# Designs tried in a protein design run: peptides against a protein of PDB entry 2AUS. Part 3

Target 1, 323 residues: chain A of PDB entry 2AUS
Amino acid sequence: ADIKREVIVKDDKAETNPKWGFPPDKRPIELHIQYGVINLDKPPGPTSHEVVAWIKRILNLEKAGHGGTLDPKVSGVLPVALERATRVVQALLPAGKEYVALMHLHGDVPEDKIRAVMKEFEGEIIQRPPLRSAVKRRLRTRKVYYIEILEIDGRDVLFRVGVEAGTYIRSLIHHIGLALGVGAHMAELRRTRSGPFKEDETLVTLHDLVDYYHFWKEDGIEEYIRKAIQPMEKAVEHLPKIWIKDSAVAAVAHGANLTVPGIVKLNAGIKKGDLVAIMTLKDELVALGKAMMSTQEMIERSKGIAVDVEKVFMPRDWYPKLW

## One batch from the design tools (peptide; aimed at target 1 L102 E151 R190)

Design b1_p21_5_s4 (made by RFdiffusion4, then SolubleMPNN; its pose is not in this set)
Fold by OpenDDE base, seed 2:
Structure b1_p21_5_s4 (fold): chain B 323 residues (1-323), chain A 21 residues (1-21)
Amino acid sequence: as target 1 above (323 residues)
Amino acid sequence: AAAEAAARARFAALLARAEAR
């Protein structure tokens, strides 16, 4: 999520009308909720689906969705997209994850050997999906980006781990235990990151949401519920972006594909087939789509379909029809 | 149930020690 992408400017004279759209920081509270994502601290016990159903009841919502399942016993970062933003979770499903895990060893192992063997599990690992997953049980590779040992207390090893989406920490710990020669199991697990969402000041509990909704509805205080909900644009921070002219926004909001003349600026390193976020010059999310060109092709070409628009978020009336 | 409660207590104690560094 922390990869700084270079921004290439294609049209340095493109301006935006301040009267059009609703920038993420300027949405009325009802509109902010309609285009919101909660960085939820999921409690241990309930399923991710039960927690989403509770948020819908607490906030009086028709629709919500989560950015990637946590098992019932697993706590921590669960992004929950609200109402019109519900489908932004598509951007979060493939995103990297971080966890803090407690591994319990089934025998005594010297600390130096624990550290050496756990370092060998950084990089590409082979996993088989668990029986309880809807995923076909084929052997597959997954990336472990880093392993940071936080504490070793006899047979208890607390560690931070950054992983590719759909890496099973339970399976990783089982394989580490086999490599140590004593066996191991996952005692506890907390998710500390899901793409751009992490443990920070934006992390809120279900209790916080109950209180903050009450303060808004009974006391007229919007501040707390406004801060507890992130703009949907937060859920696409980790994606490559394409910023478009005001004249292209309404067409894309109607479901038209983005053509090359509509591009003002774009991130470097976009490949054909990448998931990209189409943004206004006010950093509003218009749509998600599939890149039909590389960054280089989008610079060099004067015409053609740059992005196949898969999911529109912006309402059709926020920008005028200029076609 | 008792083994799971003991694992949660150990996790919380290990996490608190790791955050105090």
Scores: peptide ipSAE 0.024, ipTM 0.560, DockQ to the pose 0.924
OpenDDE base, seeds 1, 3, 4, 5: peptide ipSAE 0.015, 0.016, 0.015, 0.009; ipTM 0.503, 0.507, 0.504, 0.481

Design b1_p21_6_s2 (made by RFdiffusion4, then SolubleMPNN; its pose is not in this set)
Fold by OpenDDE base, seed 1:
Order: structure tokens, then C-alpha cells, then sequence
Structure b1_p21_6_s2 (fold): chain B 323 residues (1-323), chain A 21 residues (1-21)
């Protein structure tokens, strides 16, 4: 998620009208909520769907969705996209995840052997999805980006793990236990990161949301609920971005594909088929789409479809029709 | 990093105690 992407400027003379759109920091509270994402600390016990239903009830919302299921017993970072932002979760589903896990070994193993074997599980692993997964139970590869052992105490191993989306930590721990020769199980699991969302000052509980909503509705204090909700643009920080001319915004907001002449600047390293965020020059999310060209092709070509627009977020009226 | 690791240790202390028993 923390991949710094180079920004290539195609049109250094492109200006933006300050009267058009609603930059993330300039949204009225109601509009901020309509385009918001909560970095929820999901408690252990409830399903991710139950928690989303509770948030909808607490905040009096019609729609919400989560940025990737946590099991009932798993706590931690659950991004919950609100109202008009609900579908931004599609950007978070494929994003890398970090967890802290407690593994319990079923026998005694020397610490040096634990460390050595766990290091061998960095890289590509073969997993079978658990029975409860909506994913077909086929063997598949997943990437373990890193394993960081935090503590070893007898048979208990506390570790941090960064993984590709849809890696099953319970299955990883089972295979580590087999490789150690004694067996193991997952005693505890917390998700500490989901793409751009992490354990930081933006992490809020369900109780915080109750209190903050009350302060807004009963006391007229919007500050707390405003801080508890991130702009939807936060949910796309990890994606490659394409910034477009003001004259292209309304067309894309109407569902037109992005053409090359509309591009002002873009990230390096976009490949054909990548999920990309289309942004205004004010860093407003217009749409998500599939890149139809590489970054290089978008630089070299004067025309053609750069992005196949899959999901529009921006209202059609924030920017004028200039076509 | 060290402060965050201390929070993880504290957060799992109760779980750790249950699995040592």
C-alpha cells in the first residue's frame, strides 16, 4: 500500500476552477458523510455484515459496505464505506492486508527453529480456502510479503504478517505447525491494516460512533463525527491515479470513458488491466476504472480510450458540461 | 514500531494467558 508512485505531468499549464467540485477538505458534514469511509475497529464477536448494519443504524444511513470480511472472532481494521461511497470498497478488496496473530504450537520447538521455519513462509504459498469462504475450494497461490516475529514465549508465537488479499492466516499457521513437526493453531488474530487503512488516529470503535453522532445531532458539535469519517479518496490512496482536466470531469461523471486528451498527470507504472483512480486536479475521486493503456502509451498517444470507467462516484453536476 | 509492538503485546496478553492454561 505504501508504494510511492512517480507522477508524470503531461500538461503543466492545466488549471482548475476553484468554484467547481467539492475537494475532500471542503465538503459540508452531510456531504462528507455521503462520500465517507470509516476506519472501524471491528470488535471480536459480530460478523462484518452485522457491524455494517449497526453502523447504518447508528449513523442513520441507507447504504454502507465493508472493505473485506473479517471473521467473527477477528478484530481490527475494517474500512466501512458509506452511502454514495459504498462501492469504493472494490478498491480495498484486492489491497494487501496486515495482521498480528497469536500462534499456539502443539509441542515444544527451539526458538531458532521457529524463526528459521517461519522465515521460509515468506514469499509464495499454496493455500486451500476454508469451507466458510465464498471462494471455490481450489488450491491457489498467495503472497506472504513479510513475517515479523514480535515475541516467542514457550509454545506461543506472536507475529506480524503482511499478505496478499485473500490469504488465510489460519491456514498459514496450520502449515507452519506442520513444517515445525508439532502442529499449530491460530489462538488470536487482529487485522492491523487494509490497504491505506491502518491502526492510527483515524481508527474508531462502534461506541465512538454512537457518541460522536450524538454530539452532532443533539449538541450541534460536528467535529468528532467529521474526524471519525475519512473522505472516500482515502480508500483509493494505494491505487495508481490519473488526474484529468476540468473539461473532462463532467463527461467521466456521466459514465464516459476517459480519453487520452483529458489526462493532465498520471502515475508511472500503470499497466493495461490495472484498477486506476480517476481524480480531478483538486484530488477529488471521479471514478474507478480499468486501464486500457500503460502509462507509456498514455504519454505517447494523442488519442484513444485510456480508462474504461467501471464505477462513477462524483455527481454529474459538480463540474459543468463542457462538450 | 516499539510502541506499536507494546500495544500488540498488551492487546493479546489476555488471549496469551487463556492459551497457556
Amino acid sequence: as target 1 above (323 residues)
Amino acid sequence: MAALEAEYRARFAAALARHRA
Scores: peptide ipSAE 0.025, ipTM 0.687, DockQ to the pose 0.101
OpenDDE base, seeds 2, 3, 4, 5: peptide ipSAE 0.019, 0.018, 0.005, 0.020; ipTM 0.610, 0.590, 0.362, 0.613

Design b1_p21_7 (made by RFdiffusion4)
Pose (drawn by RFdiffusion4):
Structure b1_p21_7 (pose): chain A 309 residues (1-127, 142-323), chain P 21 residues (1-21)
Amino acid sequence: ADIKREVIVKDDKAETNPKWGFPPDKRPIELHIQYGVINLDKPPGPTSHEVVAWIKRILNLEKAGHGGTLDPKVSGVLPVALERATRVVQALLPAGKEYVALMHLHGDVPEDKIRAVMKEFEGEIIQRKVYYIEILEIDGRDVLFRVGVEAGTYIRSLIHHIGLALGVGAHMAELRRTRSGPFKEDETLVTLHDLVDYYHFWKEDGIEEYIRKAIQPMEKAVEHLPKIWIKDSAVAAVAHGANLTVPGIVKLNAGIKKGDLVAIMTLKDELVALGKAMMSTQEMIERSKGIAVDVEKVFMPRDWYPKLW
Amino acid sequence: SKIEEFKQRSKELAEELEELK
């Protein structure tokens, strides 16, 4: 998921006017929240659905959604997209996820076999692909390991299968997500407590600094997604519901294939929309016309890059 | 140990949530 993509510039002269839109990290606090995403450290106990409900109450929001469900006892990274950026979590499906898990073996197994068997579970699995498994600690029947997986991979099922392969059986004692696409355990990971307090600092004490840092621009959710940057003049047509045509492309990522989920970005690096690529990168460069992206969801409001009559 | 530190992290989040409630 976190492979740095090469950027190919088709129109080296394209410029963006600062009058329109906002750099993503410079939105007025209300707009920042309307188009934000929270990198939340989900506590064990509540369901992911319940956590989102609490967030909507705390931030007095109308809409919110999480990216990738964590079970009630699972803690860790839970991206929660807010308001107008609620559906941006769609961008996380192609990006992978990482967990630290504690596996309790129901029988004694030599460490040698445990490491050998765990390694064989990398690649493909039926319940999804397992990118990597790294054993952190093996203490008796307890195995602590880090695993990277494709979205929708049930770790409980993976541990169960490892138990079967070992014949002794296995139980998942605990699980914590450490990565969900671009969201990881860094300075943006916040708790529900921080969110409530920072909201009070803003609404009661008038200080926006803390609630601002606790919420990321929605563009964070597409950091690992192939991108197509378009001219200022092309943003309005897309923001108004039109698919993206090739003439509007300024630059794009290499490796885009027909059918890939892509992010359409302004030259300020704001998220305009998510869509499916109808052409490849090379076709987008060589062709002068045609629909480049079948737009599935528009995020940018019509007001930022207006059509003037 | 790594296992104890790992369990401690979730315990701290659970305690923080109780205090918040």

## One batch from the design tools (peptide; made by RFdiffusion4, then SolubleMPNN; aimed at target 1 S75 L102 E151; its pose is not in this set)

Design b1_p22_1_s4
Fold by OpenDDE base, seed 5:
Structure b1_p22_1_s4 (fold): chain B 323 residues (1-323), chain A 22 residues (1-22)
Amino acid sequence: as target 1 above (323 residues)
Amino acid sequence: DEAERRARFEALLARAEARRAA
């Protein structure tokens, strides 16, 4: 999420009609909810699915989905995509995660040794998925981006950890405990980040959502519920982006693949096969798709399929058909 | 118990946040 991507401009003269579309900041409240993502502070206790079901009841929604399961006992950042935005969660599943964990050691270990050994777990680690995971229990490599020890209190080690998607912190702690020679277990875990979603002013509880929905429906105050829901575009901030001409938007919104002539600007470092966000010049999410070309090929070529469109989000009528 | 462990976790978090802000 923190990788700033260079923006390469192909057409510096491309303009957008202000009358077309609904920029993320210009959506009426009902439309904002339809294309929203909640940065939920998941409480400990319920499953991620139970929490999604509660949000659907609280907000009177037909559909919602979460951006990556938290275990029942795990609290913190759970992105919940709403209604027409529900499928944006596919952008969040592969996103990096941050956690704060409490590791309990099963024996006494000098702090210097704790610090040294935990530093060795930065980088590539081999993990086996837990028995309860829907994932095939094959050994797999995962990246630990960083480990920051926050506190050492005897046998308790509080640490922050940034990890590749599908890294099991419980397994990491088990391996750290083995490397320390005393064993360890995960006592507590909180997720502090899921891609672009973090602990900030956008983080809301289930209680907040109850109150904010009440203020809107009973008191006519939309401000709170509007702030509690992020635009779906937030959920794709970490993806490489391709910005398209107004004339290409309706075609993509109808499910047509993006062709090279439709590109106005794009991020550097797109590879063939990457998940990319197709955006309007107003930073509206049109679709997610698979890059069929690299950034370089999209710059150099005059024609061809740039993106295989996998999921359209934008309604077909927000932009006119210009073909 | 689970409540005591949570309280300890929250206390450690609060101490760690206070140290980062200092």
Scores: peptide ipSAE 0.294, ipTM 0.865, DockQ to the pose 0.928
OpenDDE base, seeds 1, 2, 3, 4: peptide ipSAE 0.206, 0.212, 0.232, 0.281; ipTM 0.832, 0.838, 0.847, 0.860

Design b1_p22_2_s2
Fold by OpenDDE base, seed 4:
Structure b1_p22_2_s2 (fold): chain B 323 residues (1-323), chain A 22 residues (1-22)
Amino acid sequence: as target 1 above (323 residues)
Amino acid sequence: SMEEERRARFEALLARARAREA
């Protein structure tokens, strides 16, 4: 999520009409909820699906979806996208994750050896998905971005780990235990990050949501529920972005593919096939799509399909039809 | 339960770690 992407400007004279659209900070509360994502602190015990069902009941919602399953016993960061934003979770599935894990060793190991061996697991690792995974059980590489040992207490090792999406921490701990020669298992796990969502002031509990919804509905106080829900644009902060002209917004909002002339600015390093966020000049999410060109091709070409639009989020009426 | 004890230990270790990072 912390990848700073350079922004390349194609049209430095492009302006945006302040009367069009609804910037993430200027949505009425009902509209904010319709295009919202909750950074939920999932409690240990319930499934991610049960938690989503509870949020739907608490907030009186028709639809919601989560940004990647946490096992029942796993707590922490579960992004829950609401209503019209529900499908933004597809942007969070490929996002990096961070966890804090408690590894229990099955024998005594000197701390120096623990530290040395765990450091060797930074980088590319080979994993096989567990039997219970919806993913095909093929051997695959996954990146471990970092391992930070927080505490060693005898046979208990508390550590922070940043990983590529779909890395199994249970499997990582098993392999660390094998490398240590004594064996190990995952005693506890908490997710501390899912892409742009982390443990910060935006993290809320189910209890918070009950209270904040009550304050809004019974007391007319919207402040708490407004702060508890992030704009859907938060869920795409980690994606490469393409910003488009006001004149292109309505077409994309109707499901038209983005063509090169519609681009005002874009992130560097877009490759063909990348998932990209199409944004207005007010940083409103119009759509998600597949890049059909690289950043370089989008700069050099005067025409052609830049993005195959896969999912529209923006309402069709926020910007005028100019075609 | 042994599960509650392990969870309590995890939370205690995590709290101690967070207090050192602050």
Scores: peptide ipSAE 0.336, ipTM 0.891, DockQ to the pose 0.894
OpenDDE base, seeds 1, 2, 3, 5: peptide ipSAE 0.327, 0.332, 0.333, 0.258; ipTM 0.888, 0.891, 0.889, 0.863

Design b1_p22_2_s4
Fold by OpenDDE base, seed 4:
Structure b1_p22_2_s4 (fold): chain B 323 residues (1-323), chain A 22 residues (1-22)
Amino acid sequence: as target 1 above (323 residues)
Amino acid sequence: SAEEARRARFAALLARAEARAA
């Protein structure tokens, strides 16, 4: 997620009209909410779905969706995409996650052995989805990107773990416990990251949202609610991007596939089949789509479908039709 | 409750870990 992607420029003379569109930092508050994502600190207790329903009630919204389920007992980073941004969660579902976990061992194990065994769980692991998951119970591989032991206190092991989407930390802890020979269980879990969303100044509680909405509606103070809601473009920061000409924006906003002539600049390392974000030159999200070409093919070819547009976000009228 | 005690322990361990990383 944190890999700085090289930007390759195809058209260095391409300009953008400042009168067209609504850059993420220049949206009126109502429009900002319509295209917003909340970095919610989900409390322990409620389901992710209940929390989304509460946010809809608090903010008087018709639609919202979350960037990957947290179990009821799990707290921390839950991105909640609002209204017209609701489907941006498609970009967050496959994104890497970070957690802080408390593992409780069922026996005494030397600290050096704990450290050694936990290090062996970095990399590819085989998991079976839990019985209560909506996912077919097939064995699947998942990547553990890193395990960082924060503290060992007797039988309690506090650790940070970065994982591929849909890695079950409860199952990981169970397997670590088996490898240690004493068994273990997950005592506590907090999600500290979901793709580009982390524990930072943008993290807000349900209580904060109640207060900030009140300050806006009753006191006319929009600053707090504006800061509490991130632009939907935040939810695609981790994706490879393609920036397009102003003349191509309206076509893509109408659901046309992106063709090679529309590309101004793009990230390196796009592969055929990758999920990509189509952006304006003002860093507005136009659409998500599937790359039909590699970065190299998009550079070398003069024509063809570069991106199969799967989901449009931008309104059709933000940019003029030039066809 | 046992759940409250566990949450308190988690919070205390996390706070100690954050204080060492600072």
Scores: peptide ipSAE 0.282, ipTM 0.873, DockQ to the pose 0.955
OpenDDE base, seeds 1, 2, 3, 5: peptide ipSAE 0.248, 0.184, 0.267, 0.225; ipTM 0.865, 0.832, 0.868, 0.852; seed 3 fails the geometry check

Design b1_p22_3_s1
Fold by OpenDDE base, seed 2:
Structure b1_p22_3_s1 (fold): chain B 323 residues (1-323), chain A 22 residues (1-22)
Amino acid sequence: as target 1 above (323 residues)
Amino acid sequence: SLIDEFRERSRRLEEELARLLE
């Protein structure tokens, strides 16, 4: 869910210098690419790693990483973080996912029974990871947030499903088939959402990337490639945020932990141990870190470590050292 | 049908990829 988090202002007088940093919308094209994430429409066939390798070749990049593996036969939303943004994919791993799946039943079942049984799979389910998964084969609970049946045609059932990260749709379909008494298999699967990345105007194909890169390099038209690449800040939209003073930015960019005096505003509902995004007042991602305090503690305390900084993204020179 | 459209979308993506690899 696009959980709009409340923003609590701690310092309403805090200003930012417009000369410092590079807001997501003000990055030169080369810098935009260096801090970019592509919302790729992964074709069926290739592995997620092969697709990342192709993007690196197409865009002449040294580094890239994907925001959660899609099986070779699975199409759809694959966030690919570029260059200096590569590590931002860690924010997407725990994010909820949505899929559209085609389930094929191995016998005839009345539509009313299909609908009734599939609704029972909303909520908590017990799954065992498949043998081929790199994940240890321990039974685990997963949340199915919603199931929406789109179409039923005899033994074919098309449905949308929202799930917790690491829910196996193939396993879900298998269990639905067992519950229906006839068995079922996954005929086709598409991922339609990975956290903040969804099927929208930002979704691009490999073909689009080839063309858009060509338009930029040969024709001098940067508009297409600029639109095809999202700022890395998009990849942290679903995280709780802490906005910091200009005077704290350089220290955090050097890997210093965020202390309470550096906080200007923050989201409500941060718990100790949460992954949080540290932002400038210009909504630039400085770093990811682990909350060492709750939101309430960050408001009430005058000192202490608020965030243990784990991954810095911002260059050290975007903001001056003011310490 | 939505099922046919869903299958066709996947097919088109496969064909586009095939053209890029030629």
Scores: peptide ipSAE 0.622, ipTM 0.957, DockQ to the pose 0.890
OpenDDE base, seeds 1, 3, 4, 5: peptide ipSAE 0.620, 0.620, 0.621, 0.619; ipTM 0.958, 0.957, 0.958, 0.957

Design b1_p22_3_s4
Fold by OpenDDE base, seed 2:
Structure b1_p22_3_s4 (fold): chain B 323 residues (1-323), chain A 22 residues (1-22)
Amino acid sequence: as target 1 above (323 residues)
Amino acid sequence: SLIDEFREKSERLRKELEELLK
């Protein structure tokens, strides 16, 4: 869900120097790519790793990583983080997913029964990971947030499903088929959402990337490749955020933990142990870290470690050392 | 139908990939 988190202001007088940093919309094209994430429409056939390797070749990149594996036969939304942004994919692993699935039933079932049974799979389900999964084959609960039937044509059922990260749609379809009494299999699957990345105007193909890179390198037109690459900050939109003073940015960029005095504003509802994004007042991602305090503790306390900084993204020289 | 459109979308992406790999 696009949970709009409330923003609590701790220091309403805090200003930022416009000369420091590189806001997401003000990065030169080369820097934008270095801190970029592609919302790729993964074709069916290749592995997610093969697709990442192709993107690296197309865009002449040293490093890239994907925001959660799609099976070879699965198409759709694959966030691919580039170069210095590669580690931001860790923010996408726990993010909710949406799929459109085509389920084929192995027998005839009345439409009303299909609809009724599929609705019962909304909520908590018990799944066992597939044999081919790198995940230990322990039974685990997963949340199905919603199931929306799009079309029923005889034994073919097209549906949209929102799920907790690591829910196996193939397993869901198998269990639906068992509950219907006839059995079922997954005919096709497309991922339509991975956290903040969805099917929208930012979704691009491998072909688009080839063309857009060509337009930039040969024709000097950067507009297309700029639009095809999202700033890394997009990959943390779904996380709770803490915005920090300019004077705290360089220290955090050097790997220092965030202390309470550095906080200007923060989202409500942060709990101890949450993954949080540390942001500048220009909405630049400085680092990811683990909250060591709740939102309430960060408001009430005058000192202490607010965030254990785990992954720094911002270069050390974007902001001056003010400590 | 939405099912046909869904299948066609997958096939388009396959064809585009095949063209890119030639």
Scores: peptide ipSAE 0.591, ipTM 0.953, DockQ to the pose 0.911
OpenDDE base, seeds 1, 3, 4, 5: peptide ipSAE 0.590, 0.591, 0.589, 0.590; ipTM 0.953, 0.953, 0.952, 0.952

Design b1_p22_4_s1
Fold by OpenDDE base, seed 4:
Structure b1_p22_4_s1 (fold): chain B 323 residues (1-323), chain A 22 residues (1-22)
Amino acid sequence: as target 1 above (323 residues)
Amino acid sequence: SAALERAAQAVRDRAAAARAAA
């Protein structure tokens, strides 16, 4: 998620009308909620679906969705996309994740051996999805981006781990235990990151949401609920972006595919088939789509479909039709 | 980071509570 993508400018003269759209920082509170994502600290105990249902009740919402299931016993970062932003969770499903985990070893192992073996699990690992997952139980490769041991206390190993989406930490710990020769299990797990969402000042509890909604509805104080909800654009920060001219926004907001002449600037390293975010020049999310061209093809070509638009987020009326 | 330390402590505290309840 932290890879700064280079921005290639295709049209350096493209301007945007300040009267059109609603930039993420300038949405009225009701509109901010309609296009919001909560960085929720999921408590232990409830399912991710129960927590989403509670948020819907607390905030009086019709729709919400989460950016990737946490098991009932697992706490921490659960992005919850609200109302019109609900579908933005699809940008978060493939996102990398970080956890802090406590592994309990079933026997005594020298610290040096623990450190050495855990280092071997950085990189590509073969996993089988657990029986209870809706995912086909095919062996699959997953990336472990890093393992950082925080503490070793006898048989208890506290570590931070960065992983590819759909890596099972419980299965990782089981395999580490097998490699150590003594066996191991996951004692505790907390998710500390899901793509652009991390443990920071934006992390809120269910209790915070109750209080902040009350302050808004009863006291007229919107500041707390405004800070507790991130703009939906936060949920796409980790994706490659394509910024489009104002005259292309209304067409894309109506579900038209993005053509090459609409592109003002774009991130480097887009490949055919990548999920991309189509943005306005004010960093408003218009749509998610599938890249039909590479970055290089989008630069070199004068015409053609650049992005197959899969999901529109922007209302049709935020920008005028200029065609 | 202070966030990582808080996360680490939260994991330790819950593991300790689970051991005390077992």
Scores: peptide ipSAE 0.368, ipTM 0.880, DockQ to the pose 0.879
OpenDDE base, seeds 1, 2, 3, 5: peptide ipSAE 0.230, 0.283, 0.356, 0.240; ipTM 0.758, 0.776, 0.873, 0.762; seed 5 fails the geometry check

Design b1_p22_4_s3
Fold by OpenDDE base, seed 5:
Structure b1_p22_4_s3 (fold): chain B 323 residues (1-323), chain A 22 residues (1-22)
Amino acid sequence: as target 1 above (323 residues)
Amino acid sequence: SSALERAAAAVRERAAAARAAA
């Protein structure tokens, strides 16, 4: 998520009309909620689906969805996309995750050996999904991006771990315990990151949401609920972006594929098949789609389908039809 | 980071509470 992507400008003369659209910072509170994502601190106990149902009741919403399941006993960062933004979770499901975990060893192991063995689990690991997983129980490779030991206290190992989406930390800890020769289990787990969402000032509890909604509805104070909800554009910060001309926005908002002439600027390193965010020049999310060209092909070509549009978010009337 | 330290503390505290309740 923290990879700064270079921005390549294809059309340096492209301007945007300030009267068109609703930039993330200029949405009325009702519209902000309709296109919002909550960085929720999920409590331990409830399922991710129960928590989404509670948010829908608290905020009087018709629809919401989460950016990747946390087990009932697991706490921490759960992005919850609201109303018209609900399907932005498609961008968050494949995103990398970070956790803080407590591993309990079933025997005594020298600290130097713990450190050495845990370092060997950085990189590619083979996992079988748990029995309770909706995922087919085939052996699969997953990437561990980093393991950082924070503390070792006898048989208790506190560590930070960055992983590819759908890596099971419980299974990782089991394999570490086997490699140490004593066995191990997961004592506690907290998710500290889900793509662009992390533990920061935007992290809110269910209690905060109750209070902030009350302040808005009963006291007329919208500031708290406005701060508690991030714009849906936050949920795509980790994706490669393509910025388009004002004249292309309405067509894409109607479900047309993005063609090369509509591109103003784009991130470097887009590959064919990548999930990309199509943005306005005001950094509004128009749609998610699949790249049909690389960055280089989008620069060099004068025509063709650049992005196969999979999901439109922007309303059809925010920008005029200019075709 | 202060956020990581808070997360680590929260994990330790919950683990200690779970051990005390067992």
Scores: peptide ipSAE 0.265, ipTM 0.831, DockQ to the pose 0.852
OpenDDE base, seeds 1, 2, 3, 4: peptide ipSAE 0.120, 0.162, 0.121, 0.137; ipTM 0.726, 0.746, 0.725, 0.732; seed 2 fails the geometry check

